# Designs tried in a protein design run: peptides against a protein of PDB entry 5K2M. Part 4

Target 1, 273 residues: chain A of PDB entry 5K2M
Amino acid sequence: MRIGITYTVLRREEMAIKERAGEFGEVVMLHEDDLLFPGNYDLDVVIIRNVSHFKALYTARLFESEGIPTVNSSRLIFEAGDKLFATLRLAGKVPVPEWKAALSEGGALRVPDSLGYPLVSKPVFGSWGRLLAKVNDRDSLEAVLEHRKWMKNPLYGIHYFQEFVEKPGRDIRSYVIGGEFVGAIYRYSNHWITNTARGGKAEPCSDPEVEELSVKAWEAFGEGALAIDIFESEKGLLVNEVNPNMEFKNAARVTGADMAGKLVEYAVEVAKT

## One batch from the design tools (peptide; aimed at target 1 R187 N243 N245 F248)

Design b2_p30_7_s3 (made by RFdiffusion4, then SolubleMPNN; from b2_p30_7, 15 letters changed)
Fold by OpenDDE base, seed 3:
Structure b2_p30_7_s3 (fold): chain B 273 residues (1-273), chain A 30 residues (1-30)
Amino acid sequence: as target 1 above (273 residues)
Amino acid sequence: MEERRREEEERRRREEEEERRLEELLREGN
């Protein structure tokens, strides 16, 4: 078996994936600079670890065009990596925060009529809580919308909003790979944007409700490796988003779960199908 | 106790630096 691993930067995750993949076969590390298509890649599967959502998406689709399966698939990366498309999948299976999408400023200005204030403005793409805005009032909404007009990427013209969920100073990140729950963590933050990136403490989460909800959230997509972001709200657990390009170094450390091994095992399974 | 705390703080700092670098790459790459 020949396992490709595409990457932008060798993070702890990519190093762990490489190490575990070496137990199953030959490992081919593919930096973004090595990726030319069409290419003659002799690979049974490719683990996609490109940092950019779009680079990951296109890399996956390019390998798939050569008959090489990817983990995650381009379909999963596309559906899960867009917050709005992910919400559309999730909303039919699990509780999600109340949301609205608007395709114009005039539509966006009417979102508070349904969601009220405070609300959260999100870009449909992006990581680490970038360009999340807590919108407390009309003036703040108008400011966010005005700034979005001057953003060069047309995807910033897709207005995705959620209710503001009051969280207990933490959120949950769970991991489901191939339909198996691998583990979960609490991410503590003094900021309404919880991210381990921002110096938040991680602790193990051992909650059967989180496990069940995480599996159901994964089943909304039905394939791949997903990190699942869950809010503890007054109305119970809410699945906020999923990530098809998961970071897991903190979760693996805190839980002791072999997330890299589970990802490789799943990739090996995909290669055999 | 202090040495472990320093090692954890240095690890956290390195992780935050790695993450800033990843954010820069994401901004450059679209």
Scores: peptide ipSAE 0.215, ipTM 0.733, DockQ to the pose 0.065
OpenDDE base, seeds 1, 2, 4, 5: peptide ipSAE 0.178, 0.171, 0.148, 0.214; ipTM 0.732, 0.730, 0.723, 0.742

Design b2_p30_7_s4 (made by RFdiffusion4, then SolubleMPNN; from b2_p30_7, 15 letters changed)
Fold by OpenDDE base, seed 3:
Structure b2_p30_7_s4 (fold): chain B 273 residues (1-273), chain A 30 residues (1-30)
Amino acid sequence: as target 1 above (273 residues)
Amino acid sequence: MEKEEEERRRREEERRREEEELKELLREGN
């Protein structure tokens, strides 16, 4: 078995994946600079670890075009890595924050009629809470919309909004790989944007309701390895988003779960199908 | 003690480099 690992930066996650993959076969590390297509890749599966959502998506699709399966698949990366497309999958299966999508400024200005204030403006793409805005009033909404017009990427013209969820100074990140719950953490933050990549404390989360909800959230997609972001709200647990390009160094450290091993095991299963 | 501190320091320097490289990649539009 030959296992490819595509990467942009050799992070702790990629090092752990490489180490665990070495137990199952030959490991081929593929930096983004090494990726040329069409190529003659002799690989049974590729683990996609590119940092960029779009680079990960295109890399997965390029390998798939050569008959090489990827973890995650380009389909999963596409659907899970877009907040709106992910919401469309999740909303029919699990509780999600109230949301609205608008395709124009004129549409976006009517979103408060449904969601009220405060609301959260999100780009459909991006990680680590980039360009998230808490919108408290009409003036703030108009300002966010005005700024979006001048952003170069046309995807900023896709307006995704959620209700503002009051969180207990933390959120939950769970991990589901191949339909198996692997673990969960609390991410603490003094800011309404909770992310461990911003220096938040992580603690283990052992909650059967989180486990059940996480598996159901994964089942909305039905494949791959997902990190699942869950909010504790007055309405109960809400699945906020999923991430098909999960960071897990903090979760693995805090829970002791072999996230890298589980990802490799799943990739080996995918290679055999 | 010295070896454990040196190993801790090495891991902290490696982490810092990874975080700087990630921030650079994000600024490049990744």
Scores: peptide ipSAE 0.026, ipTM 0.583, DockQ to the pose 0.074
OpenDDE base, seeds 1, 2, 4, 5: peptide ipSAE 0.016, 0.016, 0.020, 0.007; ipTM 0.468, 0.474, 0.541, 0.436

